# Peptides against a protein of PDB entry 4KTY, part 206

Target 1, 266 residues: chain A of PDB entry 4KTY
Amino acid sequence: YVLNDIGVIFYGEVNDIKTRSWSYGQFEDGILDTCLYVMDRAQMDLSGRGNPIKVSRVGSAMVNAKDDEGVLVGSWDNIYAYGVPPSAWTGSVDILLEYRSSENPVRYGQCWVFAGVFNTFLRCLGIPARIVTNYFSAHDNDANLQMDIFLEEDGNVNSKLTKDSVWNYHCWNEAWMTRPDLPVGFGGWQAVDSTPQENSDGMYRCGPASVQAIKHGHVCFQFDAPFVFAEVNSDLIYITAKKDGTHVVENVDATHIGKLIVTKQI

## One batch from the design tools (peptide; made by RFdiffusion4, then SolubleMPNN)

Design b2_p27_8_s4 (from b2_p27_8, 13 letters changed)
Fold by OpenDDE base, seed 2:
Structure b2_p27_8_s4 (fold): chain B 266 residues (1-266), chain A 27 residues (1-27)
Amino acid sequence: as target 1 above (266 residues)
Amino acid sequence: GYEVLSYTDREKTAENQEKIPNFDRFE
């Protein structure tokens, strides 16, 4: 007897929303064991395994292969010659079982694959979780909570100077938990992200960041609130780099990033 | 169906989308 847990992940573009099915398979044989194995590989103490804050943070690190030989290797080169193309995956089970068997990172994933596997991981460990898709998701790589877009004098983007980037869409997870480490009222849904994007205190991980905290601008609340805030709230700052080395702000767009954030309807 | 989530109370309505360059660098 196998319990099927099939979800829906939203992707594509804000003007062309697409959906894909994803089998989480949290109740299939070997999956829970694999999730425990993941925590073992992370060398997570038993005492912390009952803490959803620690578990979700460790999971965000371990679902990606960076730093710690975690589950999935990300690739966006559109080649995928040495593994499975991200689009070929239909669920978490094959990925997790391959990881458990080979004890090596599985190739390859993109955001929805990371989110899918991470969702299975969280649910297996008793943490309510869902996948969230953010359209026009910013990647702030200098921690200034804005997208610095450098323009040539002709108005074209200077790709050399422009280091910040925007995903057409990005998937991450929300995990439900109390946050006794935060002020009252900032429990509930926490943003966690296993897609390797930025280094967080020495590891490619993200969260848990209180959605309520982010919503109310409390970016000082752990973990990685500034990064998640930027993903959904960054202003686009268009800057012209003049020949004399001066910068002129040409325009500010406060509406583009985080245009739409969706999850599966209950 | 999908549920729209809110991470901010700020309205996300753009007036000058034509001026927004394509920053979708990742597939």
Scores: peptide ipSAE 0.240, ipTM 0.666, DockQ to the pose 0.540
Fold by OpenDDE base, seed 1:
Structure b2_p27_8_s4 (fold): chain B 266 residues (1-266), chain A 27 residues (1-27)
Amino acid sequence: as target 1 above (266 residues)
Amino acid sequence: GYEVLSYTDREKTAENQEKIPNFDRFE
């Protein structure tokens, strides 16, 4: 169990790794109560609150505001006039306490803010957790486990032919737990992500996905293993869209996505 | 310091989070 109250989150780009301090504040007054409140808002069954699998999955849904008026509203358009810019946050405490008092989603967050708050949530509830940063993180939007890049005949990217995209970096969480719902050997670190990226069985949530399962290509193991797998292992497929409507694969890059995945050294 | 994590057996050779809209062809 990681008991650090203050952590370090890695961001930036693979060639210019940067760090920011983040105060988790899992032991500060009102924070545990807020985490319980979050589960109450999720209408989580009491019997499930002792199950880290269910707790982490609910947390991944509730830390984002989508679907259920959860904690944080994401914004990536550089317009933050109606709230706090993501970069202005220094920890989870102010966010969680504001959510508890206002009972409305807090504006605004990006991946590291989501990950920071989610980390606090997990730790408050006794789940060992850490933040992971993935550089060149793929967002597979069509569930084909590859990153399609369409090019015009002149070589320019056509962004209209696919919704697939790549983040310069993306932060999510790993939570430590046993997985009795999976075969032996797939417990340990589980990837969970509260940044709203894709719908998972009706809600914007992600995980827990067994890191061991993903590592060995077992994308059929619940939950959301294909999406997490794609984030770190997607091949870049360069496809030329010709004027006649035909598509030609020009090149494949298997080394770009998930170039570097890091976490704070303990 | 940081610890490098692995989500695959395959070897692979800002403040705001942002999408990368343009990829250099074959790069």
Scores: peptide ipSAE 0.249, ipTM 0.701, DockQ to the pose 0.332; fails the geometry check
Fold by OpenDDE base, seed 4:
Structure b2_p27_8_s4 (fold): chain B 266 residues (1-266), chain A 27 residues (1-27)
Amino acid sequence: as target 1 above (266 residues)
Amino acid sequence: GYEVLSYTDREKTAENQEKIPNFDRFE
């Protein structure tokens, strides 16, 4: 007898933290089979299915529909006419079973939905995992490890000069594993993210990135450490774009991005 | 309750996700 695992996901804003319940359902009928099916769809070699590094990376790619007809289609435009609004989901089971049955990506998800399904996937495959919420989560689009905010001469933000953006909140996963591919001491929690944000060596995937590596600024460690680092540690660089084309840095804020990172207490 | 996680040594102080288009110039 195994109880269904119900988790809590944090969302909202840093000054208005909210919680939602999420049923992972990793022990529900058909869920493990679906997770195996996901790996089959990814054409994952059998030899790699026992490696949490490979599994988590594949899961990161496959939980989103991009590139490989994975599980979930993301939508952030508030138009969900062809599926279920992200906020309507209450757990992973219905999503995964629909995916298995239809063999088509399920609509729709946002970060917490991706994280919820990914958490189920990881746990089903024996990888300890939890969901992490980062408030003021940066999306570094140009890989410069900073969040560029361009200002017009009048002080207004010019969002057209950069694709960098900041989420009010973002959820991803941490998976516990050893990292023999990294120096000693960088195992443990690894950040993995199935929300499609950036292309990583040909696919929309992210991680596993060593949390310890990120914490100590080792962004050269695979995988996607620079991106995750930027999500939590990007400095806000306020740049005035002059009419003559020159750029002037007016201010740097190192305290805004990653202002609060939380997970459910055990 | 929640546990605060640390991804950095630096000091740092909607249902749907939203990209914040504007920032205060000097927060």
Scores: peptide ipSAE 0.255, ipTM 0.699, DockQ to the pose 0.319; fails the geometry check
Fold by OpenDDE base, seed 3:
Structure b2_p27_8_s4 (fold): chain B 266 residues (1-266), chain A 27 residues (1-27)
Amino acid sequence: as target 1 above (266 residues)
Amino acid sequence: GYEVLSYTDREKTAENQEKIPNFDRFE
């Protein structure tokens, strides 16, 4: 999880799982220097750079351009006039070197690009890391651990009321580390996500969230466990908005979100 | 090959699942 230079990222849909190759290039010239530069741009204290908890959290913030002019600008509008389409990237090296050279955010990325670059960042700094793909990944934006889907009486989605959304797939990273800041047993794989989705204490970042904690429903454990929990465990709550303004829960689906979570087998 | 991971012990199996009509999805 540190030495592999080329990886596989899963995407697509549960019924049509697709793979793409990704070159991490953590040993390529200039990449380590760029990773250090990223931490410099984050103004990360030198004393914290040896702490994988702090490093992974800073990385989750800095791999995206939001807040801090980090590495990648996300775009999901299928218009990439001022940069490179996300699908055109084949690895992390060109992205990181461009960032180091230009000192400006690189355009553009989507989740697998963010995850690929973040994976390089982690591995380059000696943190075991892998990319995880979650199919039907929930984006809970009101922190209630469920997906509130509001429907009109005709069955169509009320887009004004429905603020939560679902990714057909979403990629994030898991980083291996001890968690002395948590109770015993919650070290190991930690979910970290550099794709800008939600604000976490003032920045678009996510994690590290203990996978073990999430499995056992300990969403109170730092960092961002509720958000990650929601990504994989949210129930779909179908709510009909009546003409009189009342809301009626029509259906609850506990099987849709996080239907399949995969990573490359090594 | 891929490894299936689990973030929950809850069984998530449903038959005849369909995409949510008119629900925003990101690709």
Scores: peptide ipSAE 0.247, ipTM 0.670, DockQ to the pose 0.649

## One batch from the design tools (peptide; made by RFdiffusion4, then SolubleMPNN)

Design b2_p28_1_s1 (from b2_p28_1, 13 letters changed)
Fold by OpenDDE base, seed 1:
Structure b2_p28_1_s1 (fold): chain B 266 residues (1-266), chain A 28 residues (1-28)
Amino acid sequence: as target 1 above (266 residues)
Amino acid sequence: GYEVVEYRDEPKPDIESIELPDEVLRYE
């Protein structure tokens, strides 16, 4: 049970690891009330608010603005004219309080901002949580558990066919809870992600996915285990698209994705 | 310092990685 109000988020490149301080502020005035407000905006039943599975899943949806006018608007285009650049945030408090006062999504966030705010949300509600950083994090768009990189015959990437991508790094959260909805042994740390990446049963949300399940290849276990599995374990499949329309697998890289996955050492 | 989080039951194979094309690599 981590009660640190100030944390460290790892980012950068796998060969140039950087750290960013983040103030969670879970005990600051108005923050708990804001977290409750977030659940109210999600129209979450009172009976579910004591269930960390439901709470973490709702949180993963509501910390991002997509679908439900949640907390943060993501932006990755380096144009932040209508808000605060993601790098300018130093903690969760200002973001959450702005959301509560304006009742509108706050601009802007990227993965570490989403993870920071989500970490505050979880901790406020009594769910032990931490932030993890995955270097070379895969984004599988078609749920085939692999990264398909299509190449032209000249070796250049075919951008039209290649839909999958890899983040140099990506941050998400792990929340500690029991999983009575899963077989015995798959409680503990659960991966949850509020950065809007893929649609999960109608909403941009992710998790809770049992880390133990993912570790042992049980991608059939709810929620979103295939997506999280792909983020850390996808093979890179290099496929040459021939002029005749045929596809040939030229190479497979099983070492690149999830090169390093880290969290703050306690 | 950092702690490694285990998402695999065994280490990845010890083979040389292929340089990732810039076209598929995204940056935060």
Scores: peptide ipSAE 0.592, ipTM 0.938, DockQ to the pose 0.920; fails the geometry check
Fold by OpenDDE base, seed 2:
Structure b2_p28_1_s1 (fold): chain B 266 residues (1-266), chain A 28 residues (1-28)
Amino acid sequence: as target 1 above (266 residues)
Amino acid sequence: GYEVVEYRDEPKPDIESIELPDEVLRYE
């Protein structure tokens, strides 16, 4: 279990790795109370609050504002006039305390902000957690475990047909827990993600997905293992859409996605 | 410094051989 209240988050490009400090502040005044408040807002039963599987899944949903008036509003359009630019945050404390005092979602976050706040949430509740960064992170939105990149005849991407996307980097969390709901051997690190990407059974949330299960291709194991698998393992399928409506696979790149996945060295 | 986190076997599993769960229908 990491007791550090300050961390390092990796970002940037795979060939130009950058780092930023992040103050988790899990021991700061009011932070634990705020984490409990978050679970209250989620209407989480008391009986479930001792279960790291349920807690991490609820936290995944509640750290983002979608669906449930959770902690952070995401913004990726470079318009931050009604809040704080994501890059201006240096830690979780101000965000969580603002949420607790205002009782309204805090603006704005991107993946590292979501991951930073979520890391604080997990650690406050006694769940060992860390942040991981995936360079060239896929966002599969049709659950086929591949990135379908449609090309015009000139070789440019057809943005209308291409629904899947790739982040230059994406941050999420890993939480350490036993998984009695899974076969033996699939406890340990579980991927959980509070950045709103896909609807998972009615809510924007992700995980916990067993890292060991994903590693070995066991995507049938709850929760959201296919999505997380796709984030790190998707093949890029380049498809030319011809004028006659036919599709031709031009190329397959099996090495682009999940090129590097890193966490802070302890 | 960073530590590499392993999310795949080498070589990675063939997606065509992976059994998809019913939960696939949960994604929009």
Scores: peptide ipSAE 0.487, ipTM 0.841, DockQ to the pose 0.225
Fold by OpenDDE base, seed 4:
Structure b2_p28_1_s1 (fold): chain B 266 residues (1-266), chain A 28 residues (1-28)
Amino acid sequence: as target 1 above (266 residues)
Amino acid sequence: GYEVVEYRDEPKPDIESIELPDEVLRYE
């Protein structure tokens, strides 16, 4: 699997791609122990710890603090007074060691921080992993596989009706594994995401979702394939909400979401 | 450098995208 201790994470805008270095530190003292501790905190059975499907799913839940007092607290409000601003982190080691020492969630993270820490977690546990960046990543929160943008008759967005949103970029992880729980051909890279976005069967977690399944439109395959599919393939549907309550589709944009999805070259 | 990760069977249509309203665009 990938043995690099330092990686590159892509961010910024699709027309202004930026890179940041991230030290994974999977071989640093105490890091593997911390990853095991994370699984202990998740109350994961020992028998499941050798299963990359279970491990990656648990990791996607535990790297975020929601539900289970996991590793990182997300914050996007630009108020980081009670911790470290997400941009100040340069690697996973300090975060994981702080978590192990304090036994409390570490503040704060955003998508690349979650992805960085999750990448360390996966690699520590022998799961080949990489970080991918999706430019114009959709957040479909009504599970209809499209990005519904509701407009008033005057053309302004109806914020009450419009629940879906688009990230300028979003980072998640891909983990390499076999998927005996899926049909043949849907192993390989699996999308997993520890950034808390949507509840998946009771927890803020995402994946593993087969990249091949998503690629071929098999959104019925576990786990969270519809959500990941929407992140990269949603059409933007501009819907005018009429005063009489009727909806009229004004425009469809099939090119905006998932404009570019990249990972570091090896 | 980067490599493109393929999440689609076919490339998206090569048409101009409609500018997203600020109200739906979130920033990391």
Scores: peptide ipSAE 0.590, ipTM 0.939, DockQ to the pose 0.911; fails the geometry check
Fold by OpenDDE base, seed 3:
Structure b2_p28_1_s1 (fold): chain B 266 residues (1-266), chain A 28 residues (1-28)
Amino acid sequence: as target 1 above (266 residues)
Amino acid sequence: GYEVVEYRDEPKPDIESIELPDEVLRYE
């Protein structure tokens, strides 16, 4: 979908689903020009700009400021002294126009802000896009497709050993496109994520990952299918770190991650 | 309203294990 300029983003908890309105503003003055400027800043060649695979991958990198001085600086420490708190944004227009005018990354964003701006970017460039929310979203940082949660003998989390993390919710985008680079049947919705979570071949970007590929366990299909698969399907592995240095698996929870994945009803 | 996005063939079953520790969860 490309025509609706106002959306709804789901957030909160799986048992307390919340909604926020988001103005995409893809038809507002200067927004398309800003999206083109973003691709210029990415030094994307003209030949690639008509390819939704390349465009969505570049967009996933450029909507975040990491690596390339892209659009948004992420912050999750509740300290937003040098910009706008993520919760204060109501749409993409002000963010994109500020980026265009200042030519510097805009502060600050979290997942729904990244997803909102990225949705505008995709729609501006004629790529059908939507935002999805995953409740209990895993962040696998060691690419083993599971969430390793290390516990002390007293049952508290060992933060030194536990590198993986779980979001109560996470938002990303799906972009509709054909995937001639994949086997037949893996076009359609592609997961793309501009929230800087994990490095993908040298840059903080994610996707396009075929939703059909993920659904059928084809994590070898480019791009970043293992990471997206883990976000929605990781088992929680509770491991007790013993004083003698041994690790004991105490519990495995295959039900928690990706409990609910939703998008706005059309 | 919302619609469920299908990243799997079947929905996740009900949680049977312990709740996720707060130290692992990150919030907005």
Scores: peptide ipSAE 0.424, ipTM 0.809, DockQ to the pose 0.785

Design b2_p28_1_s2 (from b2_p28_1, 14 letters changed)
Fold by OpenDDE base, seed 5:
Structure b2_p28_1_s2 (fold): chain B 266 residues (1-266), chain A 28 residues (1-28)
Amino acid sequence: as target 1 above (266 residues)
Amino acid sequence: GYEEVEYRDKPKPDIESSELPDSVLRYE
C-alpha cells in the first residue's frame, strides 16, 4: 500500500460501478516536503508526528480547507469558475504542489479528490492506506444513527424538513495502525475521512474509527464511530408530515444504506 | 477488480471504467 503510487478509485452507481485511475505520487519531488508543511500548518507538535492516530486525525482536518486553510476547497454546485473542476484532477501531485507554492487552499475537490490527496498524505508519511467507496453513503447530521426522510402527504420529499442526505457514492480512506487507545482487537484498518461532512469536536474531520469496531457496533469507540457507523448502516425512515402536524412512520428500509462498500483488489 | 471491505456484506455488481461524475446527494 505504501509503495504503490498508482491507484484505482471506484465511483458511479451501485448498479453501474465504475473505476478511475489516480496517481498518488508519494515519491515525487516536493510531495514529502508538502506533507510536512501541512503538519506545520496544523501546528502539530513533533512528538505527535510519530503517532499514526494523531497524524491521520490531523490529516483528515487539514486535507480540507475548512477551519484551518487546509489543502482542498470542496464544491458540489457544478460551478467551478474560480478553479479546477473536481473531475479534471488525475492525481495528488499537482494539488499538493499548488498548495505548497500558493500557501492557499486549492479549488476544487469532491470526495474522490479528497480521498486521493489524503491517501498520498498518509502513504507519504509511512501509513499504509487505501481508498474505499461506499455506495448509498448516508450523511447523518443530527446524530441519531438513522436517515429521516420526510414526505409530504402526496408522497414527495419535503426538502425543508429533510436534513439528512444520502450520497450516491462516497469515498474515504482506511489507514492501517495499532489502536492502543482501544481494546485489543480493534487495531488494523481505521476509517478516516477528509471530505468535510460533519463537525467533530470543533472542526471538520473524521476518524480514525476502527473498522472492526464499526463492524461490531461499538459506536462508543473514538473517533467519530457514530458518524461512520451511520454512513454504512443507517436505516432509512420515511416519515409523512401530516397537515395536523403529526408525523407518521410510513416505511423503514434497513437495506439501502451501505449497499456496497469496495476497495481495490490486491 | 475490487473487494468488499469489512463494514457490511452486500451483493457485488460488475465494474467498468469511464469519466468520473460528480457525487450526488439523494433521498432514496
Scores: peptide ipSAE 0.349, ipTM 0.743, DockQ to the pose 0.256
Fold by OpenDDE base, seed 2:
Structure b2_p28_1_s2 (fold): chain B 266 residues (1-266), chain A 28 residues (1-28)
Amino acid sequence: as target 1 above (266 residues)
Amino acid sequence: GYEEVEYRDKPKPDIESSELPDSVLRYE
């Protein structure tokens, strides 16, 4: 498992890769207690707390504030008047300790903050974990495993019709575990994501999704494999909406999404 | 330094390929 308490998170653009230092602080006083508190707030049964599948899934839900008053409130509108701007955080410790003390969600986070805190959570609970960054990360909103980009007749994007979106980069976590609930060979690294993006069986959570399953196109394997698959492998479908209501596919691009997926070199 | 993580079982795209349209959201 990973013992270092300071990490590097990759961000920026695929052609201008940037790095951010992040202090995980999994061994600092009060952090393990806070992680246990998070599971208590989730009302997680004691019997499940030894199962990394359940723990990572609960963690993906609880690190975000949606649904369950979890740890972090996300904000992407550049208005952070009621908290700390996401870019101001340098590690997990202050966030987790504030959550434990106030018993209220901490403001604010974006993907790297969610991933940083989630990484601390996983490591505290004995689950080997790392952060990965996906450049040109798709957000499939309708679970069709493609990015539908609607265009006006002039070629500009029709934002009203286009529901799917692409992030210049997105960070999530990989957790190492066996997957006895899956066929042989699909243990190892599992994608888990605490950034609230899509509802998964009633909650904003994601994973664990077997990286091996995704790699080999086994999107039927729990959990949330279709969503994660789409994040890294969606085709861009450029569609022109005609005045008569018909849709015409103008182009298909299979090369942009998931252009580069990286983690810190060990 | 970084290492690549393989999520895809298809050829790697050219990193210098055309950029996505303005519909791309950006963390700033």
Scores: peptide ipSAE 0.340, ipTM 0.744, DockQ to the pose 0.636
Fold by OpenDDE base, seed 4:
Structure b2_p28_1_s2 (fold): chain B 266 residues (1-266), chain A 28 residues (1-28)
Amino acid sequence: as target 1 above (266 residues)
Amino acid sequence: GYEEVEYRDKPKPDIESSELPDSVLRYE
């Protein structure tokens, strides 16, 4: 079990790896109560609260504010006037306690903030959890397991031609659990992500996706295996959009996405 | 220090030799 109160989150660029400390505070006063409150807000049945599959999936939904007035409001537009800039947070405690006190979503988070708070949530509820960082993390928005990157004739990226995107890095969580709902061998670490990226069966949530399933290409295994697979395995297809409207494939890179996936060494 | 997590078995590119465009989106 991972019971560290203070963790390290990796971020930055693959060639310039950075670290930040994060205080999880899973044993601080009021934090467990807040985690229970989160599950209450999710209207989670008591019978399900002992199931790490259900808990982690609910947590992935509730740590973000989308759909259900969950814990954190994401912001990526560099406008943080109505809250705390994501980079200003140093741990989960203040966020969770503010959520419990105000009963309103806390502003603002980005991936490491979501991952930090989600890590606290999981650990509070007895689920071994860690944060992982994927450098060059794909966001496959059209579910084709490839990343279409459109280029202007000058070589600059045209982000308007596709909803697919690549993050310089992305943080999510892994939760340790058995997966009786999957074939034998696909328990262990499960990818779960509370950063709102894609809708999964009606809610912005992700996982639990078996890391072993992803590794072996079993994208049919619940939950959200195709999305997580794409985050780490998408081929980059560089397409030049010509002025005449034609598209030319300039390059295919099967190695770029998921260039480095790391977690804190124990 | 960090340890790698095994999500994939496919090759990784040489970081220093890549001339392809960087990621579109960037976290802080």
Scores: peptide ipSAE 0.432, ipTM 0.854, DockQ to the pose 0.573; fails the geometry check
Fold by OpenDDE base, seed 1:
Structure b2_p28_1_s2 (fold): chain B 266 residues (1-266), chain A 28 residues (1-28)
Amino acid sequence: as target 1 above (266 residues)
Amino acid sequence: GYEEVEYRDKPKPDIESSELPDSVLRYE
């Protein structure tokens, strides 16, 4: 008998919420060993492996293949010729076991795959974790805490002036832990994200960012609170780029980003 | 069912948002 831990991941559109089953398989043979192997590949000091802050941050880096030959290669090009399409995965076990066996990154993942594997990693290591889905999730690329949309004088979008974008939905993880490195009251759920989106102090990782800190606007609290804040709370700023090089703010939309943020009900 | 997660102290106004330009919106 093997205890299967099956979860639900929300995806789709805010007006058409969909659910995907995901098998975390945290108790299956070889999975814990693989999670330890991941930390070994990260060259994580033994002294840090008991610290959920360090573990979750390392996990956010290592579940993606960037920088460190981590677990999953992300792809959004709809080709997937050299691996498994992201939609074909149904759980974490096959991915983690393949990584352990091949000792090479597994192809391919998108946000829910990253979140699923990361959730298994966290749970295996004794960190309570869940997956959250943010509908209309902003990707602030220049760290100004707003979503810039540049328009030509004719009203068409100029996509060359910014790399800011919005995902129809994005999944990341929350990990439960104390935060002795932060002021009292900012423990509890911490946002962590293994989908490679932005560089954080030298590598593609994100978090742990205190949900309470973000909620109350404390974006200066480590780690990566500004980025997560922007994902859920950016204003859309429509800026007309004039031919003379001047910029004019035409409109501001404060309601679009982070329209709905959900997790599985227990 | 789902549970909403609170990342904001105050909820955003319940106002219908306009459509985003295609070049801005990315799909999973």
Scores: peptide ipSAE 0.563, ipTM 0.918, DockQ to the pose 0.755

